Peptides against a protein of PDB entry 4M9S. Designs and how they scored, part 124

Target 1, 135 residues: chain A of PDB entry 4M9S
Amino acid sequence: SRGLVGVECITPYSYKSLAMALQRCVEVLSDEDRSALAFAVVMPPGVDIPVKLWSCVIPVDICSNEEEQLDDEVADRLKRLSKRGALLSGKRMPVLTFKIDHIIHMFLKHVVDAQTIANGISILEQRLLEIGNNN

## One batch from the design tools (peptide; made by RFdiffusion4, then SolubleMPNN)

Design b1_p29_5_s4 (from b1_p29_5, 12 letters changed)
Fold by OpenDDE base, seed 2:
Structure b1_p29_5_s4 (fold): chain B 135 residues (1-135), chain A 29 residues (1-29)
Amino acid sequence: as target 1 above (135 residues)
Amino acid sequence: SEVEEALAKTRELLAKATKPFLERERERR
């Protein structure tokens, strides 16, 4: 299922210009990076989230079964997103984290399929509970 | 909305999961 249904820029953004700019940014993404961006909607905006927690929801099609490689691949995707139109904000120290901005998050809430959002949240919650139980 | 409520729950879970992780990574470096 394409997590980004047609970017209907029905953003309540009074700023049609911002929605259009974001739409253009999304359109030029690879399918993989676009998918990663779609799942970023399940994260709370304005929070620095460690890559390991991002890896709970960011889909990786081809990774070795090594957990370390998964985190690296996720980090690379998130890094690419951070370089394009400030879709994410990365912080390298003390721990590699990424944050979604409120504006981007609001955009994604309107352009990402509601079922994809719901599923992503459910998956994240499940995986977080598993991590919590293993600690 | 149902989405907002779900996001609120997720935020709480993330906060709980993030703290131990950040502490461990700081100790490893």
Scores: peptide ipSAE 0.229, ipTM 0.785, DockQ to the pose 0.031; fails the geometry check
Fold by OpenDDE base, seed 3:
Formats: sequence, C-alpha cells, structure tokens
Structure b1_p29_5_s4 (fold): chain B 135 residues (1-135), chain A 29 residues (1-29)
Amino acid sequence: as target 1 above (135 residues)
Amino acid sequence: SEVEEALAKTRELLAKATKPFLERERERR
C-alpha cells in the first residue's frame, strides 16, 4: 500500500514534538487503519461528517455490496483511529459522525503522498455526485 | 493551491450530501 511510505514531515518547529508523536502513532497502526487515516486528509478539517460519507473514500478490501456492512466496517476503523491518540473525534448523537482536527489534517497534508490525495479527492467528488443524482 | 481549491469544492458537495441525512433524523423524532 503506497499511501504513507514517503513520510518526510516538514513540520513547523513549533509542532516538532507533536509531529514525532503522531508519526509514532501512525507507525504502529495496521495497514488497513493507516490507509483509512491517509484518506482522511481529503475531508475538510473541523467538520462532523456522517459515516456514510466517510465510506465514499475509506478503502475496504473485503466488503459485500451491502451498504450497511460497508458503513459498519468503516465505522469500526474510524473508531479505532479515534481511540488511538485522538486522530479523529467521534460523535454518536444524533448521527454517528467523525471529525478530523486541523492539526491532524495539517500533519496528513504533509505526509500523505500527493497522488493519493488527488485520487482520494477525485473519488470523493465522483461518489458525492452519484449520491446527489440518485437521491 | 490546487489541493485547497479541490477541498473547497468538496466542502460544498459534502454540505449538500449531508442535508438529507439531517432531515431524515429530524423526521424520526
């Protein structure tokens, strides 16, 4: 999985210690959770986003065509990320949502491969348009 | 940057896509 291999983090000196801590958190993730974290960069920071919309960009290798199973698997990955160093913030009510912090987003923007970011944005835009046209 | 412009467009699309989810939750109360 090519997504997070090129971590030369040019972080501002003021966040060097935080960047090092975040790097350690990323290194101990499973490949699946690390991939999910990489694609979180395509989401706007500070916005509570429903799990269904996260499922538009989070890669899942083994999911049936059942929408409910996809959302559950994505939710589990995002929950694990929220518990590990508060990489995400989860909210259960009124709808299950996850939010990426500005600091985490800034970190990811510098460590995630540019092609991965571009591809993720393109996929998200396409899937959002499809949802909008089918609803 | 090109990435920032793309993220701005995505934010607008996300806002439109979230609206039906919020409306359905209000109807269930």
Scores: peptide ipSAE 0.220, ipTM 0.776, DockQ to the pose 0.029
Fold by OpenDDE base, seed 1:
Structure b1_p29_5_s4 (fold): chain B 135 residues (1-135), chain A 29 residues (1-29)
Amino acid sequence: as target 1 above (135 residues)
Amino acid sequence: SEVEEALAKTRELLAKATKPFLERERERR
């Protein structure tokens, strides 16, 4: 299955309690929100990333022909993640952005499937090139 | 625009952040 390998969180954390708490937070997510969280691992931690760039990697099942609808759906998913265990931090000004914290990012690097990470990076690079050529 | 400037800065950061992951995946194959 694409996304988080749900079985055993082998984390480098000295404190098993944090890994267990994060695992529990992930387990209660919907499949869609869990998938979105998995792809958050490709983003640099501690950086406010605009929703448009999140939309490059967050999978959305609804084929919205309008780019604006895609961004809105992605924003809603990221907002849900920000409300659950502070998995993300949102900022509205000057542009709507979301940030992954270092601790969450470190957790994801160990629990997200390696192929999912590779695919997410490949997709992001391709879409960033397309955006760069249109400027 | 402020948005375009933010995107330009983010591209540089993303390129730097993704490079280590790409290298690891190539080494694991």
Scores: peptide ipSAE 0.139, ipTM 0.639, DockQ to the pose 0.026
Fold by OpenDDE base, seed 4:
Structure b1_p29_5_s4 (fold): chain B 135 residues (1-135), chain A 29 residues (1-29)
Amino acid sequence: as target 1 above (135 residues)
Amino acid sequence: SEVEEALAKTRELLAKATKPFLERERERR
């Protein structure tokens, strides 16, 4: 018996309710965490991304001279986001990674400022190319 | 869309960057 995977038609109502719930979650974030969440839109959904690569786009105001401290600060922000409404999913093994799901990503794609998205993508591409050339 | 095309490019770059990073982290452990 092939179970009919009932295509749960996401009703427009479910989308509106989800969007409202997500908006409420975003509104209670600190400015820094909200900014970090905004830049998460530049990441492909459903992919476990190492913290080092997140650090390419997550803005951090206080960089100590140690590259390791940047990753730690970014990780802390992403951890806070993962604990608030499951905005991100964290994984510790084999390395600390974070993933944005498709639903959250779709939400961000529509609510984050277009210039922020464009800038974030540009910065990410540039920094990834630099990392790739050093490897 | 321009955004989707840009995201597709970043996905490729991320995949390329992630592999050597994961390998290095395994060697340190």
Scores: peptide ipSAE 0.226, ipTM 0.783, DockQ to the pose 0.032

Design b1_p29_6_s3 (from b1_p29_6, 9 letters changed)
Fold by OpenDDE base, seed 3:
Structure b1_p29_6_s3 (fold): chain B 135 residues (1-135), chain A 29 residues (1-29)
Amino acid sequence: as target 1 above (135 residues)
Amino acid sequence: LFTLPPLPPLSEEEIEKELKEIIELLKKL
């Protein structure tokens, strides 16, 4: 059963208020968390995505290339985003996952620069291919 | 990263509250 993604009709007022609230949330983020949020736009909305897949696109400056450290740092950023105005929603069981809501994703599509989106998609595709080839 | 001009600052709590309320309303639709 393909769940009918109910087209939620957002009133213009609700959309404006949401956009303003989201913009304000973005403005108060650290540079690192803001970058993480920007790259969240490349993820499909409404899907619980494992941290490992988030780590494919979230930019992290780590001293070591250890995958475990990368996932932990990414998870911390995503947790902070989940706390800040519920920009993301997280689940711990059975696997740590994060989800971006459709409305937030739609906002990001309008406010994140096109080059960042394009780069993020390319990086995600490349990393997914690498994972697929190594398995 | 983002293309929008800055808005006048509000408290983080007010922003988060507003956002959560809107999101919850949207989830009920």
Scores: peptide ipSAE 0.089, ipTM 0.665, DockQ to the pose 0.538
Fold by OpenDDE base, seed 5:
Structure b1_p29_6_s3 (fold): chain B 135 residues (1-135), chain A 29 residues (1-29)
Amino acid sequence: as target 1 above (135 residues)
Amino acid sequence: LFTLPPLPPLSEEEIEKELKEIIELLKKL
């Protein structure tokens, strides 16, 4: 049994049904959670990514500039997405991480607009550069 | 953000059930 990471949609029918189900899941999200999901497309699929790196691309409006509050709010959004079917998977140990599955990532790549993807990549690159220069 | 035509409305429970069933089928592949 190949894990979900290795599942190629064997039939066009299965792909269509999965895409339709995923679209319905996206439609019932709040605007904030839907936005977070859109920007998840810039992350590499199948990788456990720390919340700190997610916070580089997930748009969050917080009243405080404290990094801890930013990470907590991002984590809450990602936790909600992980509870909505198979949109994300979370891991608590040793560090809180979230992973986007290849199938979900492939779906997002087709349904998220190109400008959002480009903007997300640019923001991620900028934030990673800032982190790298401060360490 | 998303470029999708709207689908016919389903309840959240029906959507989650459908997704779960599809995922379970995919895992058996």
Scores: peptide ipSAE 0.086, ipTM 0.647, DockQ to the pose 0.567
Fold by OpenDDE base, seed 2:
Structure b1_p29_6_s3 (fold): chain B 135 residues (1-135), chain A 29 residues (1-29)
Amino acid sequence: as target 1 above (135 residues)
Amino acid sequence: LFTLPPLPPLSEEEIEKELKEIIELLKKL
């Protein structure tokens, strides 16, 4: 079966219907999973991103500051999103990664508020700098 | 987080079915 990334032409009607269906999918998410999906907009579409990098931007309320628990909780959220309407695609090997498709990313760019996008980019940039300085 | 007004309520099953049908349609284009 050809994946969504292989769709070269989308009619305006098909896009509108898809956007409505996606909006409905977003509305039934938990607050935590909805937040995770919103911040997924800051990731480049069509790229397999390691969980460690997702953990830089996905908001997680953890009882401990243990990095291992953070990655596990983020992974669980991303796994749930991958099971609901193909919002993400997961890959377990060789490294656990998640990818946002272009169509979903395009939808998020239109429906996530601009301030959230800007904040997410700033947070990601900051965390990447911290990782780079610690290597 | 999101800027769109809520849509009329549908069951989760109806939402997933609608999305699947749309995705399948898009794959045929």
Scores: peptide ipSAE 0.085, ipTM 0.643, DockQ to the pose 0.537
Fold by OpenDDE base, seed 4:
Structure b1_p29_6_s3 (fold): chain B 135 residues (1-135), chain A 29 residues (1-29)
Amino acid sequence: as target 1 above (135 residues)
Amino acid sequence: LFTLPPLPPLSEEEIEKELKEIIELLKKL
């Protein structure tokens, strides 16, 4: 079975239009949702990522130390992003997950500032290590 | 967070419609 590597030939025109549409979508987001979208750049594209892992990088100001509340708030933000022009794709089963597509991820790599990307990666790595050590 | 200068304003509905149309086109390629 030859996997047709579909050469997604994105024309320069399609890219420009997509970039403009995406930029406009970013501009109309709330500050909180825009921040969540920015940090989505640190996630691997095309992978269904559990909310627990998203919570490692999505900035949330919650007074409660309950992990469930953190995940719920993160999930709400990601749900809003999934409804806005398919910035993310959500799945409920078997576990609540969200996926960033390659095209959106590529856009974010070019428009999110380098310091935010670097910080997000560092935070993700640190929190993953902490989770791994607690298991 | 983002480095892009702002674009001229459009309605949220117009933006979402445009984005969805573009994404659907890309999925068909």
Scores: peptide ipSAE 0.089, ipTM 0.647, DockQ to the pose 0.535

Design b1_p29_6_s4 (from b1_p29_6, 8 letters changed)
Fold by OpenDDE base, seed 3:
Structure b1_p29_6_s4 (fold): chain B 135 residues (1-135), chain A 29 residues (1-29)
Amino acid sequence: as target 1 above (135 residues)
Amino acid sequence: LFTLPPLPPLSEEEKEELLKEIIELLKEL
């Protein structure tokens, strides 16, 4: 079975203050970017994850389901999240990747609804199985 | 998607300051 593992973290910063700050960042996002952020909770924190894997869970409503277009749209959303409050961190080389920090991930686990988390996990698992079976 | 009630809106200046703070915090990790 394929699975993702993450760890919990403790921060020296005031969680309350950071949580409030993060909440503000969430509130100013577009609906699309906010949805992308919500589903980021299903990713393991602290790991540089290729856009290809992000595209497995980030919802795209308007864009074609073609891989190239999907990845581009997902990348744009993740780039915006990286810019807006550094909710994610990105690397361009050698492959475009994005990482969710442990603190951000902990925040999301508390504020994203349980059904969204469950759905995201199920979708990710399904897509990973499909990728594994096709390769 | 999110379970927390919204906070009162911030000014653009306050938003920018908040973003800078978050970025700085994340760089320290």
Scores: peptide ipSAE 0.106, ipTM 0.696, DockQ to the pose 0.633; fails the geometry check
Fold by OpenDDE base, seed 1:
Structure b1_p29_6_s4 (fold): chain B 135 residues (1-135), chain A 29 residues (1-29)
Amino acid sequence: as target 1 above (135 residues)
Amino acid sequence: LFTLPPLPPLSEEEKEELLKEIIELLKEL
């Protein structure tokens, strides 16, 4: 099973705290990847979550893409986050999953806007209900 | 489509709180 290996973010800058280092890692992300990272806060930490569930909360503009490409686009964003500063960890087997670590999750809880968190939870709940009603 | 503002920098107080929580979690490992 080839797990996605997160690469530690190495910087020549000296940081006074882990929080400062993480903040810098967030600042260098693209707007799209930063948005994906923000909504990752709604997921429980330490749990391997399938891409299908991530796609319920990760914001993707599908107006330019076929709906069938949603999972692939979400997966690509999560893969990039896993490679930059080990913000996520991924596994390919048996199903492609991603996990947020407790430390990163705690950081996000402090820096992500409370309204954004609330909205993300609401969206996730709504999408889960829709999936449940279609089964 | 959600437009999210850039994440604000942590205040010194928030940094201290975050570090305390991290230390507590590390002690449980």
Scores: peptide ipSAE 0.061, ipTM 0.587, DockQ to the pose 0.064
Fold by OpenDDE base, seed 5:
Structure b1_p29_6_s4 (fold): chain B 135 residues (1-135), chain A 29 residues (1-29)
Amino acid sequence: as target 1 above (135 residues)
Amino acid sequence: LFTLPPLPPLSEEEKEELLKEIIELLKEL
């Protein structure tokens, strides 16, 4: 079928049912994976985003200072999210990317707290600026 | 992180069945 990105209109009933289902998916996640999912709300929906950019916002507490190890840990979290309820979609070639669908993104905007969203945007902007200055 | 209150608890078996159904529905979209 057309995929979630192609869904232009959802009935209130369909939305409610999907929201309940997605809430159940969130509840079965580990704390770490749930945090990663929450911060995915700052990314634009329907865009294949490289793991490096995901690493700018996904919180990782335990990793080395090596960028490669950070990207690997973030990729593992995003892979788990892609397998659990298809919360994300992954693409391996030519570069490893992940995409959040529009409907999932809309759900997250309603259920993630405003402060978390604001913090995630601020962190992303700061880290993107740093990357831009170093290139 | 999330603002919605948790839904009534399900058994682990019920959770797995629900997840399978959701995944199947998402594949059909």
Scores: peptide ipSAE 0.075, ipTM 0.652, DockQ to the pose 0.653
Fold by OpenDDE base, seed 2:
Parts: structure tokens; C-alpha cells; sequence
Structure b1_p29_6_s4 (fold): chain B 135 residues (1-135), chain A 29 residues (1-29)
């Protein structure tokens, strides 16, 4: 199992005040987008992650097991998160990627339950192994 | 998924203002 790297962030705002504000931001999300945000905690902060890798951990209920539909739905969720409180940042070129900032990641590490984090890491590791074995 | 108890409910206008505020705060970090 992989561990979460420690994140240190210097901010002019108190963590408590920012955490309360971010909590409000999380509360206004749909259940689907909130779930996506929770599992974003397993990604390394400050790194542009391809949608294909996000799709390994973001929970999506799709009618088919088509990979194209999965990636599109994941991308849509991540796009919504990027527009709502800048919870993520997206990059379209050269490859569609999303990045979680250190401050958001630090917040998630404190507010997402430990079991969800552990499950997310396990799922990500499993899916990465599957991708590696199929190459 | 989240361990924090919910905060008191906000109006729709307050929710929108909150989101705008969060965006501005994050730009300053």
C-alpha cells in the first residue's frame, strides 16, 4: 500500500477558517461530485494527472463498461470540480489532465475518513497493476 | 466520506457568494 505524502502549505489564512469555508464548498456539491472530490485525496498534489489515471479511482456509475464513456464522465466531474471553488485545475494540452492543489489536498487529508482513503489507495493500486499487466 | 459534521444550511445566494469567495481566496494562495 502507498502512503500519502505529507504536504506543508503556507497560507495567510488560518487553516481552521479555510477549512470551514471549504467544508461549505463541499456541502453544496452533488453527491457524485462530492464522492469524486473525496477520492481525489489519493492522488499526489501538484501533479498533472491524466484523466485515464483519475478514472482508476473516481467512482462512476455508467450504463456500459466502455472505457471511452468512463473517461468522459470522469472528465466531466473533474471539470465541475475545477469550476467550483477551484478544487482542481485542468489542462487540455497536450493531454487532458487534472491537478489537485496542495492546500485542497491538505484539507482532504483531514476531512476524508481514513477508511475511504485506504480504500481509494487500494483501488488505485489494483487498477494500476491491471494497466501494467495489460501493456 | 467526510468526517466533519454539516454546518448550518445556507441560502442559494449565500452558497453562490461562498463559491465566489473560495475561488478568490484560492487565487491568493
Amino acid sequence: as target 1 above (135 residues)
Amino acid sequence: LFTLPPLPPLSEEEKEELLKEIIELLKEL
Scores: peptide ipSAE 0.070, ipTM 0.650, DockQ to the pose 0.654

Design b1_p29_7_s1 (from b1_p29_7, 14 letters changed)
Fold by OpenDDE base, seed 2:
Structure b1_p29_7_s1 (fold): chain B 135 residues (1-135), chain A 29 residues (1-29)
Amino acid sequence: as target 1 above (135 residues)
Amino acid sequence: SERERLEEEVRAAMERTRRLLAEAVAKAL
């Protein structure tokens, strides 16, 4: 199975103006979208990442989502995030991809729990190894 | 601190993962 269990995002408020503005944007997200954004920190900034690879780390409740719909659900979450300003950028060609910007990535490194980041990176690494060995 | 240690581990892991991700992206595009 791919994906992670939903995790709450921790948002400390002692930031400079830009970070504070981003935090306000995070606060208005749904719990599901906020969790998806939190795990976006594991992706390298400025790189167009296919949805298939995002699905390795975006938290989706498998009990409420069919496995065949995993990529679609992930894509929908990422699309919603892309509509929230500079949080993500979507690209449809040649393949549906999403990209996290450097500023957002830097913000997430400071507001997402360190253990959550570590776990997310570990999971991504393992999933990529599995994909690499099987394809 | 524990956080600093964890951040260093994350940094190292991210470097390894970046290489794997590049390969996976190349195959998926």
Scores: peptide ipSAE 0.371, ipTM 0.852, DockQ to the pose 0.036
Fold by OpenDDE base, seed 1:
Order: structure tokens, then sequence, then C-alpha cells
Structure b1_p29_7_s1 (fold): chain B 135 residues (1-135), chain A 29 residues (1-29)
């Protein structure tokens, strides 16, 4: 299976209440937003990442070949996630960025399918290399 | 386990991506 694994949250959290709260937050997400959250695990925690770089890993149904539309869709998903408690934090200036906190990252590391994580990292690496080579 | 093997691969890959990401972040900001 892809994305988040199971209904039962398997986390190293000592407090079941926190894990349960996070699980509930995840459960109420749309499939698209939940998928975006799953792939957020490939980002290093505590780092403000520009939307453009988030778009390297967040899956979006491409309706157009316009990069601007892609980034907007990714941004919308990340914004929704940022409004769901501590899932993400966003900054608008100087560039729109989003950050995953360590605690959420730790949660995701345990609940996201390992193959999904592996694939996400591979995709991120490939796309980052492409960006670097195209300059 | 299969998960443990994948986690190790992910850890190794993450180290590479962290460097690339840092460079990309610097360019994007």
Amino acid sequence: as target 1 above (135 residues)
Amino acid sequence: SERERLEEEVRAAMERTRRLLAEAVAKAL
C-alpha cells in the first residue's frame, strides 16, 4: 500500500493522546492532502522549504504544463496542511515556504509506508539533480 | 525486515538529498 499505513498509529510517542490526535488530523484529510502529508516525510524537519522544492515531491495531477499552476496547487495543499494544527508551518516572506516540525516528521517516519518514503526520496533526488543541471 | 532495509536505504539517500536540497534552497531564496 502507498501513503499512510493503517488506522492504528505506530509511533514512538509515549503519549497515546498525541499520536491519536495526529491520527485524527490525518484521517479527516482528503486523499490528496493526506498523500501530500505522506510525502512531506522526505523533507528534512525544521527547514523552511520553498514551494518550488516541495513540488519536486508532492504529487499533483498535472492539468497543465504551466509551472505556475503546479506550484499554486502544491501551495494550496501545503496551506491546508498548515492549518491542521502542527502538521506544517508556513512563511510568506521573503518566499512562500513550508516547514515540517521534528515531532510531525517523527510521526510520519513511522506511519508512512516505507516504500513510499523510498520512492519519494528517489524522486526528490532526481528532480533536485535536474534542477541543478539545468542552471 | 523489509521495512528496516528500506529505512536504511532511505537514510543513506537522505544524506545525499540534504546536500542537494541545501543548495537548491539557497538558490530559491
Scores: peptide ipSAE 0.375, ipTM 0.854, DockQ to the pose 0.035
Fold by OpenDDE base, seed 3:
Structure b1_p29_7_s1 (fold): chain B 135 residues (1-135), chain A 29 residues (1-29)
Amino acid sequence: as target 1 above (135 residues)
Amino acid sequence: SERERLEEEVRAAMERTRRLLAEAVAKAL
């Protein structure tokens, strides 16, 4: 069986200094990218998550319900986030994945609205069950 | 408190989804 494991992270920066830097990065994001970043809090930190699974929680309004088009739009948002102060870390091979680090995750847990977090978790659970039942 | 309750609910939900997420990751890779 495969498990998801979190790794403890240590930063050379004080939490206050890092939080201030992160806040500056968040403030310059578009509304869409900021929303995507907010929902990244529902993913376990330190785990490489395929774009397909990110698309389960990242809100996107597209004309088609085709999963491929959804994945492309989600991937673009996550790529932009990875370039903004390394809010995410991307990996292209063997499958395009993104991961959130422990420090960023801790930051988001405190700044993202609690109801948004709860809703994101509920959506993730629902989508994962649907994927499991359809496979 | 409301915050504590929500944190516990989130923690429990994340634990329940961990297996499903691992399975989904394995399938997607």
Scores: peptide ipSAE 0.363, ipTM 0.848, DockQ to the pose 0.037
Fold by OpenDDE base, seed 5:
Formats: C-alpha cells, structure tokens, sequence
Structure b1_p29_7_s1 (fold): chain B 135 residues (1-135), chain A 29 residues (1-29)
C-alpha cells in the first residue's frame, strides 16, 4: 500500500502556507523516513511515547531482529523526523520518547493512505496486547 | 464522504487502543 497521498489531496487548513510547508517537509524525506512519518498517524497526538512502543508501528525490515538494534534504528528515524521542523518532538528523560503534535497529526490523517492507517492500527493493537500479556 | 469515514475509523481505533497504550507507556517508563 501507499504511504502518503500526493499533493493532490484536499487540505483542511485555511492557511495554505502551513499546508504547503508541511508538504515540502514530507517531499524531502527519504522513503524510509516518509514511511515512518506515515505510521505516526496511528499514535495519539500530544502523548510522549517511548521508542519501544514506536517500534510497534514503524516498519523496520533491514536491521537485526534484536530488540536493542530494532529500537536503535527506530530511534534514529524518529530523531531525523524531529529535526525536520515540528514533525516530532523528542525528550530524553526519564526515557527517550517522541510526541506527534495535534496539527501534524491532523495533516497526516488527510494525506496518509487509508490502508496504511488500517494496517498500522491493526499492528499496534496486536503488539500492545502481546506486550501486556507477556509482562 | 471517504474522508469522513476514514476519520471515524481512525477515531474509533484510537479509542480502542488508548487504554492499552497508556498501560504500555506506564510500564515502559
């Protein structure tokens, strides 16, 4: 399935300059980082989420299946996104977390492919249930 | 519309996972 829908989407914003700026930020991302950003839409906005839980929805299929290496790769992607304007906000203490802003989340809900959202939600729910049962 | 349907699906899904996510966050901190 497609990650993000192209510029052809209808923007919900009255301020066209903001929508254009966000679209430009998305366009300059690598394919991997753009995919990570797309799956961020399944997270609730305004919540500081540990990297371990971000790894439940961000697809990483290149690195080792070891949890530490997986979390490191996810953290690197999220760090890159946090350096692209207001896409994400990172915190280092008490645990490394990232948060998606309400405005960015609203933007993503309109430009991310419906199947991508559905898949991300399904994966997140399944992984959270597994974590809950194994702890 | 397709957009409105998607928004409702996302909203419902977010609500279903909210509790599980909150619990997982608490354990991971």
Amino acid sequence: as target 1 above (135 residues)
Amino acid sequence: SERERLEEEVRAAMERTRRLLAEAVAKAL
Scores: peptide ipSAE 0.371, ipTM 0.845, DockQ to the pose 0.036

Design b1_p29_7_s2 (from b1_p29_7, 14 letters changed)
Fold by OpenDDE base, seed 4:
Structure b1_p29_7_s2 (fold): chain B 135 residues (1-135), chain A 29 residues (1-29)
Amino acid sequence: as target 1 above (135 residues)
Amino acid sequence: EEREERRKEVEAAMAKTRALLAAAVEKAA
């Protein structure tokens, strides 16, 4: 009986699942970028969101109270995330926007702490209301 | 003129996004 030569499926993919690949991607992020990604789950997937609105949920420690510096730092973090796999997609025209994909969003919903998500939504709501009242 | 058009585009995009986000937040909360 010729032993079944185990077809070593050399899959070029070192990951058993998309989830494992994404988990590894998240693990290699800096603490700052990982935090930004966690709060990105608060945004609806598939929507191009301006950096100004991303700044409502992305936590940034700034030394100055200048809002312009906040937006720049947020943009830098989101840009770094967009360069890591398919975490985010950025557009420059007509304005700088970023979008979270449905697959990434679904992944984040499972791995981000539920209380963190709830807090992020609350913060976003409050800040959006404040922005709306100033216009 | 180009600066004003760009500003209007930003405002329009933000307005649309705010509406979408507001609806999403209301549903999630």
Scores: peptide ipSAE 0.237, ipTM 0.726, DockQ to the pose 0.015
Fold by OpenDDE base, seed 2:
Structure b1_p29_7_s2 (fold): chain B 135 residues (1-135), chain A 29 residues (1-29)
Amino acid sequence: as target 1 above (135 residues)
Amino acid sequence: EEREERRKEVEAAMAKTRALLAAAVEKAA
């Protein structure tokens, strides 16, 4: 996906070891999970975000094309990411949420394609407005 | 300079969604 593939990793970190570790983590991800991680950058760091809202930006190819499975598929991807070091932190109660850490977010801001970020933000804004209008 | 400007633009764009997201998070919680 356009998000991370072919983008030069420029690290702002004083310690290159952290950036290298993160790069390795990204490289071993599946294309789907890597794409999910790329779009995670649109979320503010340090905030517990419900899966429903993550689904606004995480691209998912639903096998059944059923919208009802969207949240579940998104959750599965985020769960996998949460098991890859400090990429994400999951919380089940009271609502299933995921949080991106400041360090990871800062890393992604430098390595994710700017157009991908812009598009993700636009999509998020649009979908949030739609949710707001429906509630 | 170009990279720095790009980062500032990204930050500004991200800031625009914060209020909407905060409201949505509260409703979804």
Scores: peptide ipSAE 0.332, ipTM 0.825, DockQ to the pose 0.038; fails the geometry check
Fold by OpenDDE base, seed 1:
Structure b1_p29_7_s2 (fold): chain B 135 residues (1-135), chain A 29 residues (1-29)
Amino acid sequence: as target 1 above (135 residues)
Amino acid sequence: EEREERRKEVEAAMAKTRALLAAAVEKAA
């Protein structure tokens, strides 16, 4: 299945120091990485999520319909985000997973458009049900 | 008020998907 079409998050300016630091971090990201970060908000914080499940919501527009290529592209984006401070945490063993921290998740809930979040959740639910029915 | 209501709806939707996600994580691991 193809990833969700990329939607850029809007980061309103905050006078809170932590929010300002995170906003600056988001602003220097590429459009693709920023979109990936935006849709990361649909995942529950503090949970190690396999790349296969991330691919259900992370926007990837330029890869082929092959699931393996989709997962690789998603993994690359998430890996880049994990190198940007505490945005994401990656684990390679036993399965490649990524986790969003509670602080980052709370930030994203305020700066990502509510409709975008709702759509992402709906798509995730649909794709999870499809995966469940096929296995 | 409208923004707060939308946030509550989003949070409720997130809660509903958690169970499905947990099952999917178990299968993918």
Scores: peptide ipSAE 0.337, ipTM 0.828, DockQ to the pose 0.037
Fold by OpenDDE base, seed 5:
Structure b1_p29_7_s2 (fold): chain B 135 residues (1-135), chain A 29 residues (1-29)
Amino acid sequence: as target 1 above (135 residues)
Amino acid sequence: EEREERRKEVEAAMAKTRALLAAAVEKAA
């Protein structure tokens, strides 16, 4: 199976002004999109990450087992997130990529469960090694 | 204090995968 089992973000109000705005944005997300956002913290901020690599950490338990369809499902989630303020920024050319904003990343580091982050990083590392070995 | 320690652990873990991710990004491009 690809990715992680969905874990939702716990968002305390650490800093009122920015955090409150972000919290409201997070609250209107679906459970699936909120889970995707939580695991987005695993990625380094400000870096354009291809969808294939996002799929290593974004939960996709309810999608098809076909590789292309898995990437499409992940892309759809990331696209929805990119339409919510500055959560993510997408680029279509030359390769479909998404990047997380530094401010959003900093926010997530404080509101996502530490064990969730640790597990996500571990799984990402494992998946990347597998990808490398298969090439 | 505990929060700060956890943050440092997370940052260290993130740093660990950075090089591997960079290589993967380049390959996937």
Scores: peptide ipSAE 0.336, ipTM 0.827, DockQ to the pose 0.039

